# Ledger of designs, part 75: peptides against a protein of PDB entry 4Z63

Target 1, 334 residues: chain A of PDB entry 4Z63
Amino acid sequence: LCLGMNDLTGNIPEDLFHLKRLNLLGIQENRLSGSLSREIRNLSSLVRLDVSWNLFSGEIPDVFDELPQLKFFLGQTNGFIGGIPKSLANSPSLNLLNLRNNSLSGRLMLNCTAMIALNSLDLGTNRFNGRLPENLPDCKRLKNVNLARNTFHGQVPESFKNFESLSYFSLSNSSLANISSALGILQHCKNLTTLVLTLNFHGEALPDDSSLHFEKLKVLVVANCRLTGSMPRWLSSSNELQLLDLSWNRLTGAIPSWIGDFKALFYLDLSNNSFTGEIPKSLTKLESLTSRNISVNEPSPDFPFFMKRNESARALQYNQIFGFPPTIELGHNN

## One batch from the design tools (peptide; aimed at target 1 A223 F324)

Design b2_p28_2_s3 (made by RFdiffusion4, then SolubleMPNN; from b2_p28_2, 17 letters changed)
Fold by OpenDDE base, seed 1:
Structure b2_p28_2_s3 (fold): chain B 334 residues (1-334), chain A 28 residues (1-28)
Amino acid sequence: as target 1 above (334 residues)
Amino acid sequence: SEFDRLVNELLEIERNRTEPVPTNLIFR
């Protein structure tokens, strides 16, 4: 049953929960309000539940143990409060959980040992507090993780050295500290292609340790951290780099010539730093800026990217990185 | 459309929950 993208108001009719053979319930992008009924437990054949972009409030009902086939739960952009229900945090069937842009709070706890199928987790823009869950690497299929805009104090856990499934990771604006430790840990994530750490590590030094290596890194975004230091030499070994944003830091020194050696680099933002010297001539030779063939088959995270064309412009949502126009931004380097 | 209005309202709610970050790339 797909009723999404309408102007439906009020509560979900209780009779809808009598549909025991229902595999898909999509009621997203409406004005549905009130609590999400516990009677969703009656939908025992449910594979996909999409209640996103509504006015739902209250706690998410703890009935996911009665939904043994549920693979997809989409609840982003609601007013949900409380924590992740225990049955949801223990779901062995769940592949994707999206609860971005809610009012969920408390310590983030997932039973990753039970969540054997979880591959995508989006909990961005909530009120989770405490530390990052150390057991996330126990979610052996977890590829996409968005935890941006929560209040995770402290450092990236040492256990994340073992996060082999991790491919797309966003921790933007989560009150993280110790960038040297974070990068030193995350370099061990051999499948990591997208790393977003914007608005963390306030005033720290960007490490220039040549021992750091991110083999498969395609996207690095570490903007608006007030980071000190220079362009990190270790980044030159990330030969697959496609997008680099180090804007709004306090980085100094010259822009190195090796920045133009990245064959796939189509987006570069080094704006609002303190870089000096000449613009490397190698930047004019970036093949990706001249080639129209952006590979459409590139792996993209499930979490959205937002791009502003200018400071006054509305942020545009992009679901894939290749949707960005080829860009070199070097403005405001004095 | 009324749908476009709703989408715009929801997008504004998301925007309002987002502190203006001085960066061209915003992850929410």
Scores: peptide ipSAE 0.053, ipTM 0.570, DockQ to the pose 0.106
OpenDDE base, seeds 2, 3, 4, 5: peptide ipSAE 0.021, 0.014, 0.017, 0.025; ipTM 0.559, 0.492, 0.540, 0.563; seeds 3, 5 fail the geometry check

Design b2_p28_2_s4 (made by RFdiffusion4, then SolubleMPNN; from b2_p28_2, 19 letters changed)
Fold by OpenDDE base, seed 1:
Structure b2_p28_2_s4 (fold): chain B 334 residues (1-334), chain A 28 residues (1-28)
Amino acid sequence: as target 1 above (334 residues)
Amino acid sequence: SDFEKKVEELLEKLRNRPEPVPTNLIFR
């Protein structure tokens, strides 16, 4: 049953929860309000629940132990409060959990040992606090993680060295500290293709440790951290780099010539730094800017990217990284 | 930054791509 993208108002009729054979309930993009009924427990055949983009409030009901086939729970952009229910945090069937843009709070706790099927987690823009959960690497299929815009204080856990399934990771604006430790840990994530760490590490030095290596890194975004230092030499070994944003930092020195050696680099933002010297001539030779036919094997993050051209502009949504126009931003360097 | 917000929003949209669900009941 899909009723999404209407102007439905009020509560979900309780009679809807008598549909015991229902595999899909999609009521997204409405004006449904009130609490999410506990009676969703009656939908024992449910594979997909989409209640996203509504006005739901209260706590998410702790009934997911009665939904043994649930693979997809989409609840983004609601008013949910409290924590992740215990039954949801222990769901062995769940592949995707999206609760982005709610008011969820407390310590983030997932039983990753139980969540054997979890591959995508979006908890961005909530009120989770405390530390990053050290046991996330125990979610052996978890490849896509968005925890941006929460209040995770401290450092990336050492356990993330073992996060072999991790492909996409966003921790933007989560009050993280110690970029050197974070990069030193995350370099061990051999499948990591997309790393977004913007609005963290305030005023720290970007490490220039030649021992750092991100072999499969395609997207690196570490903007608006006020980072000091220079363009990191270790990044030159990330031969698959497609998008680099280091804008709004305090990076100094020359832009190195190796920045133009990235065959797949189509988006470069180094704006609002303190770079000096000449623009490398190699940037004019970027194949991605000259060749229309570069089949960018995009990392297919399960998550879209947004680009804002200026502070006053509306955010443009791009469903794929290649949707970004080829861009070189070097403005506001002194 | 506005860029981060955009990256986050983009990431969200990719995640929210409806997988082809075998049940044809789309209530718009």
Scores: peptide ipSAE 0.024, ipTM 0.590, DockQ to the pose 0.036; fails the geometry check
OpenDDE base, seeds 2, 3, 4, 5: peptide ipSAE 0.009, 0.021, 0.014, 0.016; ipTM 0.562, 0.597, 0.610, 0.623; seeds 2, 3, 4, 5 fail the geometry check

Design b2_p28_3 (made by RFdiffusion4)
Pose (drawn by RFdiffusion4):
Structure b2_p28_3 (pose): chain A 334 residues (1-334), chain P 28 residues (1-28)
Amino acid sequence: as target 1 above (334 residues)
Amino acid sequence: PVSLGPHWITSSEDPDNLATTPYPETPL
């Protein structure tokens, strides 16, 4: 049953909850509102539930043991409150959970021993607080994590050294501390390709510690953290690097020669720092910016990227990394 | 390559704060 992208109003007729054989309900992008009824436990054949872009509110009903076939739950852009219900946090069948841009709050609690099929999680633009849940690496299939724009505090848990499935990790604007510990821990996640740390670690020093090694790293964004220190040389060992954004920090010193050695680099933003010295001549032999013989695969995280010119400008949206124009941005330095 | 001017990237933004027109580009 596909009703998506219309102008429907009111709540879900209770009539709909008699459909015990329905495996797909798309009601996304309407004006629907009210609470999402507990009677939804009666729809035991559901595989894909798309409630996105409506005006729903109240708690998400804790009925999800009654929906053992649920694989996709899409609730993004609604007014849902409370945390993740225990039944949803215990669902062994969920592949994907998208609750982004909701009014959700409290501690974030998932039973990752129980969620053996979870491979993608998007909780962005919510009010989840407390520490990042230490058990997240226990979701052995979780590849894609977007926790951006939340109300967490403290450090990245030590157990994140074991997050073997982690590929895309977006932590922007989440009030994270100790970038030194965050980078030392996260370097042990061998599948990490895209990492977004923007608006965290405010005023901290960027670790220069050269034992740090991110081998498969493709996209590194750590911006507007007002970080101090120099261009970290440990980054020169990430040969796959495609997009680097260190902008709006307090970084100083010269821009080193090895920045021109990234063969897949097509975008770099070092703007709005305290960089001095001349421009390194090696930026003229960047391979992805010269010839057409460098070829690589674009990273594929499940989240869009946003770009802001200044603090008051409306943002630009890029659904894919290769949507960024190939750019050298060195402005507002010394 | 192009210059877009000083800016920064993030992973979350309000939908009603999105620009419909792209930033201008300066060729390098």

Design b2_p28_3_s1 (made by RFdiffusion4, then SolubleMPNN; from b2_p28_3, 10 letters changed)
Fold by OpenDDE base, seed 4:
Structure b2_p28_3_s1 (fold): chain B 334 residues (1-334), chain A 28 residues (1-28)
Amino acid sequence: as target 1 above (334 residues)
Amino acid sequence: PVDLGPHYIDSSAPEDELSTTPFPLTPL
């Protein structure tokens, strides 16, 4: 049953929960309000539940043990409070959990040993606090992780060296410290292709350690961190780099010529730094900007990107990396 | 060229996303 993209108000009619054969319930993009009924437990055949973009409030009901076929739960952009229900945090069937842009709070706790099917987790823009959950690497299929805009004070856990399934990772604006440790850990994530760390590590030095290596890195975004240092030499080994945003830092020195050697680099933002010297002539030879055939068919993160002008302004949302226009931004340097 | 002004990429939603109507903003 798909009732999304309407102006529906109130709560879900209780009689809807009598549909024991229902595999898909989509009621997204409405004005549904109140608590999400516990009676969703009666939808024992449910595979997909989409309640996103509504006005739901209260705690998410702890009934997911009665939903043994549930693979997809989308609840982004609601007013949900409390934590992740225990039954949801232990769901063996769940593939995707999206609870982005809610008011969920407390410590993030997932039973990753039970969540054997979880491949996508979006908990961005919530009120989770404490440390990053050290057991996330135990979610053996977890590929996509957005934890942006929470308050995960401290460092990236050492256990993330073993996060082999991790491909797309966002920790933007999460009060993280120690960029050197974070990069030193995350370089061990051999499947990591997208890393977003914007609005962290305030005023730290971007490490220029030649021992750092991100072989499969395609997207690196570390904007607005006030980072000091220079263009990191270790990045030159990331031959698959497609998008680099290091804007709004305090990076100095020359823009190195190797920046033009990235065959797939189509988006480069180094603006609002303190770079000096000449623009590398190699930038004029970027194949991705000269050839129209960018392979658009590459997998993207499940979480959106935002091009922000102001934190209070509406940002442009990009659901795919290739949605970004081909760009070279070198403005506002010294 | 559209002067986008000062901008950066983030994966965190804007602060007002909870208060904004869920419709994707058309690019200006």
Scores: peptide ipSAE 0.421, ipTM 0.792, DockQ to the pose 0.340
OpenDDE base, seeds 1, 2, 3, 5: peptide ipSAE 0.412, 0.397, 0.397, 0.409; ipTM 0.786, 0.778, 0.768, 0.786

Design b2_p28_3_s2 (made by RFdiffusion4, then SolubleMPNN; from b2_p28_3, 11 letters changed)
Fold by OpenDDE base, seed 4:
Structure b2_p28_3_s2 (fold): chain B 334 residues (1-334), chain A 28 residues (1-28)
Amino acid sequence: as target 1 above (334 residues)
Amino acid sequence: PVDLGPHYIDSAAPADELSTTPFPLTPL
């Protein structure tokens, strides 16, 4: 049953929960309000539940133990409060959980040893607090993780050295500290292709440790951190780099010539820094910008990117990395 | 090229996303 993209108001009719053979319930992009009914438990054949982009409030019901076939739960952009229900945090069937842009709070706890099928987690823009859950690497299939815009004080856990499944990771605007430790840990994530760390590490030095190596890194975004230092030499070994945003920092020195050696680099933003010297001539020879066939359908994160001017303004949403226009921004380096 | 002015990439939604119309802004 798909009822998405309407102007439906009120609550879900209770009789809808008598549909025990229902595999898909999509009611996204409506004006549905009130609590999400516990009677969802009656939908024992449910594979996909999409309640996203509504006005739901209250706690998410703890009924996911009665939904043994549920693979997809999309609840982004609602008013949900409380924590992740215990049955949801223990779901062995769940592949994707998207609860981005809610008011969920407390300590983030997932039973990763039980969540054997979880491959995508989006909990960005919530009110989770405390430390990052050290057991996330126990989610052995977890590839996509967005935890942006929560209040995860402290450092990236050491356990994340073992996060082999991790490919797409965002921790932007999460009150994280110690960029040197974070990069030192995350370099061990051998499948990591996308790393977003914007609005963290306030005023820290970007490490220029030649021992750092991100072999599979395609997307690095570390914008608006007020980072000091220079263009990091370790980044030159990330030969697959496609997108680099280091804008709105306090980086100094020259833009190195090796920045033009990235064959796949189509988006470069180094704007609003304190770089000096000449523009590397190698940038004028970027193959990705000279060849029209940027048609590489490469996998992108499940979480969206936002081109922001400020935190309060509507940002341009990009659901795919290749949705970004080919860009070289070197402005405001005075 | 549309001058986007000063900008940066983030994966965190805008602060007003809950108050905005539920339509994802299509990339231009």
Scores: peptide ipSAE 0.382, ipTM 0.755, DockQ to the pose 0.339
OpenDDE base, seeds 1, 2, 3, 5: peptide ipSAE 0.371, 0.362, 0.376, 0.264; ipTM 0.744, 0.743, 0.748, 0.668

Design b2_p28_3_s3 (made by RFdiffusion4, then SolubleMPNN; from b2_p28_3, 11 letters changed)
Fold by OpenDDE base, seed 2:
Structure b2_p28_3_s3 (fold): chain B 334 residues (1-334), chain A 28 residues (1-28)
Amino acid sequence: as target 1 above (334 residues)
Amino acid sequence: PVDLGPHYVTSSAPASELSTTPFPLTPL
């Protein structure tokens, strides 16, 4: 049953929960309000539940033990409060959980040992607090992780050295500290292609340790951290780099010539730093900026990117990395 | 030319700051 993109109001009719053969419930993009009914438990054949973009409130019902076929739960952009229900945090069937842009709170707890099918987790823009869950690497299929805009004080856990499934990771604006430790840990994530760390590590030094290596890194975003230091030499070994944003830092020194050696680099933002010297002539030779036909059918993270023009500006949403216009931004350097 | 003033990329924005562009359908 798909009833998305309407002006439906009120709650889900109770009679809908008698549809025991229902595999898909999509009621997204409505004005549905109140609590999400516990009677969802009666939908024992449910594979996909999409309640996103509504006015739902209260706690998410703890009924996911009665939904043994549920693979997709989409609840983004609601008013849900409380934690992740225990049955949801233990779901062996769940492949994708999207609860972005809610009011979920407390410590993030997932039973990754039970969540054997979890591939994508979007919990961005919530009120989770405490530390990053050390057991996330136990989610052996977890590829996409957005934990951005929560309050995960402290450092990236040492256990994330073992996060072999991790490909797309965002921790933007999560009150993280110790960028040197974070990069030193995350370099061990052999499948990591996208790393977004914007609005963390406030005023720290960007490490220039040549021992750091990100083999498969395509997207690095570490903007608006007030980071000190220079362009990091270790980044020159990330030959697959497509998008680099180090804007709104306090980086100094020259822009190195090796920045023009990235054949796939189509988006470069080094703006709002303190870079000096000449613009590297190698930047004018970036093939990716001269060739019109970058039909890069590359895997994108399931979480959106946002471009902000300033701290007060509306964010432009980009659903795919390739939605970004080819850009070289070197403005506002002194 | 949209004068993209000083911009930066993030993976999060306040709901109030989000453009109402429909979120991509998560792949089926």
Scores: peptide ipSAE 0.180, ipTM 0.678, DockQ to the pose 0.330
OpenDDE base, seeds 1, 3, 4, 5: peptide ipSAE 0.114, 0.079, 0.028, 0.046; ipTM 0.646, 0.604, 0.588, 0.621; seed 3 fails the geometry check

Design b2_p28_3_s4 (made by RFdiffusion4, then SolubleMPNN; from b2_p28_3, 10 letters changed)
Fold by OpenDDE base, seed 1:
Structure b2_p28_3_s4 (fold): chain B 334 residues (1-334), chain A 28 residues (1-28)
Amino acid sequence: as target 1 above (334 residues)
Amino acid sequence: PVDLGPHWVDSSAPEDELATEPLPLTPL
C-alpha cells in the first residue's frame, strides 16, 4: 500500500492493520499524526515500512519481534521520542533503519550480534547521549552510518579499528573530542570512503602524522572545527579524493601543490582559514574540473549532505556527492 | 556562481528541519 506524498491527516486507521498480507506500507510525506500504532505488529508479512516525513509522535512501538520479514524501516522527520525499541534493536531481518531527525533520546544501544542484516543506519539529528556504541563493528554488514547531531561525548571507540564494513560515516556535530585518536582509529576502516566530522574537535590540532593513511577516502569533511595546524600531508596519499571541506578552521601555512594532483577532486573548500602563500598552480590543472568524467553511478552515502550557513538556517540538501557543483573555495584566508 | 555566503558541508540536519517543509533538493 503506497499512500505517500499526499495531504493525509490524522492517525492511521486501525483497520489498516488487518492487512496481514501487506508487504509494503508507504505513508511518507503526509501530515499523519499521533502515535505509531502498536497494531503494526499485525502486519506480519511487512518487508518495508515508510512513515517518514510525518507528524508522528510518542515512542516507537516495541513490536518488531512480530515483524520477522521487515527489512526497511524509514521514520525520518517525525516527532518520535524515547529510545530504539528492544525488538527493533535486535531485529535479524532489518537491513535499513532510518530514524534521522526525530527526538529519540537516551543511550544508543543496538544488539549488533542479533542485527546480522543491518547495512544502513541513520540516526542523525536526534537526542541520543552518552558514548558512541562500542559494539557497532559487530554489525558485520553495516556500511552506512549517520550519527550526526547527537550528544555523544568523548572519543571514537577503539573497537572501530575493526569496523571493516564501514564505508560511509558521519559523526558531524556530536561533541566528539580527540581528532588524532579518531583518525588513528578510523584509518583502519579499509572500506571507508566518506568521513564527515564537521563541528567536532573544537580547537584541536589537525594531525599531520605521515603514518595516517586513508587509501579509499573519497570524501573528507572536517569543517567548522576551529582546527589548528596545516594541510595534513597524510591526505596526499588518498588518491581517490573527490570532495574535501576543511573550511571554517584555523589552518595555517601554504596550500600544498599536491592538492592539485587529485584526479577526481571536484569540490574543494579551504575557505575561512588562515592559509598563506600563493594559490598552487596545480589547482588550475584539476582533471575533474577540466574534463568532468564523473561516473554518475558511483556509490554515495544513504544519508544526505547539507550545505549549511549556520546551525539554524535552512540548508541545501544534497543526496549525492555529485550533486555538489564543481567548487574551489579559497576565500577568507590571509 | 551563486554566492552562497558563509557555508560549509555538513551531514547534520538544520535545527528547524522538524518544523519545516522538506529542504529543497539541489538539482542533479
Scores: peptide ipSAE 0.358, ipTM 0.729, DockQ to the pose 0.343
OpenDDE base, seeds 2, 3, 4, 5: peptide ipSAE 0.018, 0.017, 0.017, 0.024; ipTM 0.558, 0.574, 0.612, 0.586; seeds 3, 4, 5 fail the geometry check

Design b2_p28_4 (made by RFdiffusion4)
Pose (drawn by RFdiffusion4):
Structure b2_p28_4 (pose): chain A 334 residues (1-334), chain P 28 residues (1-28)
Amino acid sequence: as target 1 above (334 residues)
Amino acid sequence: ELETWESEARAAMKRHASDEPPFNLLWT
């Protein structure tokens, strides 16, 4: 049953909850509102539930042991409150959970021993607080994590050294501390390709510690953290690097020669720092900016990227990394 | 069918509402 992208109003007629054979309900992008009824436990054949872009509110009903076939739950852009219900946190069938841009709050609690099919999680633009849940690496299939724009505090848990499935990790604007510990831990996640750390670690020093090694790293964004120190040389060992954004920090010293050695680099933003010295001549032999013989695969995280020119400008959206114009942005330095 | 639904669901994760605050920010 597909009703998406209309102008429907009111709540879900209780009539709908008699459909015990329905495996797909798309009501997304309407004006629907009210609470999402607990009677939804009666729809035991559901595989895909798309409630996104409506006006729903109240708690997400804790009925999800009654929906053992649920694989895709899409609730993004609604007014849902409370945390993740225990039944949803215990669902062994969920592949994908998108609750982003909701009014959700409290500690974030998932039973990752129980969630053996979870491979993608998007909780962005919510009010989850407390520490990042230490058990997240226990979701052995979780490849894609977007926790951006939340109310967490403290450090990245030590157990994140074991997050073997992690590919795309977006932590922007989440009030994270100790970038030194965050980078030392996260370098052990061997599948990490795209990492977004923007608006965390405010005023901290950027670790220069050269044992740090991110081998498969493709996209590194750590911006507007007002970080100090120099261009970190440990980054030169990430040969796959495609997009680097260190902008809006307090970084100083010269821009080193090895920045021109990244063969797949098509975008770099070092703007709005304290960089001095001349421009390194090696930026003229960047391979992805010269010939057509460099070819690589675009990273594919499940989240869009946003770009802001200044603090008051409306943002630009890029659904894919290769939507960024090939750019050298060195402005507002010394 | 399951692969198609998964692709669609993942595509929906890249969409953005008009009044939704941006996240995953790059600064110029």

Design b2_p28_4_s2 (made by RFdiffusion4, then SolubleMPNN; from b2_p28_4, 18 letters changed)
Fold by OpenDDE base, seed 4:
Structure b2_p28_4_s2 (fold): chain B 334 residues (1-334), chain A 28 residues (1-28)
Amino acid sequence: as target 1 above (334 residues)
Amino acid sequence: DDEELEKLAREKTKEVGEDEEPTNLIFR
């Protein structure tokens, strides 16, 4: 049943929960309000539940133990409060959980040893606090993780050295500390292609340790951290780099010539730093900017990126990195 | 089809509403 993208108001009719053979319920992009009914437990055949972009409030009901076939739960952009229900945090069937842009709070707790099918997690823009859950690497299929805009104190857990499934990771604006430790840990994530660390590590030094290596890194976004240091030499070994944003830091020194050796680099933002010297001539030879055949079919994070054209403009949501215009931004380096 | 369900689970590119705070902001 798909009722999304309407102007439906009020609560979900209780009689809808009598549909025991329903595999897909999509009621997204409406004005549905109130609590999400516990009677969703009656939808025992449910594979996909999409309640996103509504006015739902209250706690998410703890009924997911009665939904043994549920693979997809989308609840982003609601007013949900409380934590992740225990039954949801223990779901062996769940592949994707999206609860971005809610008011969920407390410590983030997932039973990753039970969540054997979880591959995508978006909990961005919530009120989770405390530390990052050390057991996330126990979610053996977890590839996409957005935890941005929460209040996680401290450092990236050492356990994340074992996060082999991790491919796309955002911790943007999560009050994290110790970028050297974070990068030192995350370099062990062999499948990591996208790393977003914007608005963390306030005033720290960007490590220039040649021992750091991110072999499969395609997207690195570490903007607005007030980071000191220079362009990190270790980044030159990330031959697959497509997008680099180090804007709004306090980086100094020259822009190195190796920045133009990235064959796939189509978006570079080094603006609002303190870089000096000449613009490398190699930047004028970036193959990705000269060749029209950028493969549009590359895998992208499940979490969106947002771009503001100006301070007063509405942010644009980009679901694909390739949606960004080819860009070289070197402005405001003083 | 699990692939079709996965495709349906992905968000579409859209303008952010007034009530939505951008999660991963790239500043220009």
Scores: peptide ipSAE 0.157, ipTM 0.719, DockQ to the pose 0.554
OpenDDE base, seeds 1, 2, 3, 5: peptide ipSAE 0.034, 0.112, 0.051, 0.022; ipTM 0.547, 0.687, 0.623, 0.603; seed 1 fails the geometry check

Design b2_p28_4_s3 (made by RFdiffusion4, then SolubleMPNN; from b2_p28_4, 15 letters changed)
Fold by OpenDDE base, seed 3:
Structure b2_p28_4_s3 (fold): chain B 334 residues (1-334), chain A 28 residues (1-28)
Amino acid sequence: as target 1 above (334 residues)
Amino acid sequence: DLEKLEKEAREKTKEVGPDEPPTNLIFR
């Protein structure tokens, strides 16, 4: 049953929960309000639940133990409060959980040893606090993780050295500390292609350790951290780099010539730093800026990303990273 | 209509807090 993208108001009719053979319930992009009924437990054949982009409030009901076939739960952009229900945090069937842009709070706890099918987790823009869950690497299929815009404290857990499934990771604006430790840990994530660390590590030094290596890194975003230091030499070994944003830091020195050696680099933002010297001539030789045929078929993170046209402009949502216009931004440097 | 979808999406999203980075690229 798909009723998304309408102007439906009120609550879900209780009689809808009598549909025991229902595999898909999509009621997204409406004006549905009130609590999400516990009677959802009666939908025992449910594979996909999409209640996103509504006005739901209250706690998410703890009934997911009665939904053994549920693979997809989308609840982003609601008013949900409380934590992740225990039954949801222990779901062995769940592949994708999206609860971005709610008011969920408390410590983030997932039973990753039970969540054997979880491959995508979006909990961005909530009110989770405390430490990052150390057991996330135990979610052996977890590829996409968005934890941006929460109030985590401390450092990236050492256990994340073992996060082999991790491909897309955003921790933007989550009050994290110790960038040197974070990069030292995350370099061990062999499948990591997208790393977003914007608005963390306030005033720290960007490490220039030549021992750091991110082999599969395509997207690196570490903006607005007030980071000191220079362009890191270790980044030159990330030959697959497509997008680099280090804007709004306190980086100094010259922009190195090796930045023009990235064959796939189509988006570069080094603006609002303290870089000096000349613009490398090698930037004019970037093939990705001259050819229209950037490989469009690359995997993109499941979490949303936004691009502004300028500092004061409204951010536009893009569905895929490759949808970004080719960009070089070097403004507001010395 | 992408513009209508964008407008509706905008109305439903919580206002980006004042702590949004000034960078052109934002992840949320």
Scores: peptide ipSAE 0.193, ipTM 0.687, DockQ to the pose 0.111
OpenDDE base, seeds 1, 2, 4, 5: peptide ipSAE 0.023, 0.025, 0.020, 0.327; ipTM 0.597, 0.695, 0.581, 0.708; seeds 1, 4, 5 fail the geometry check

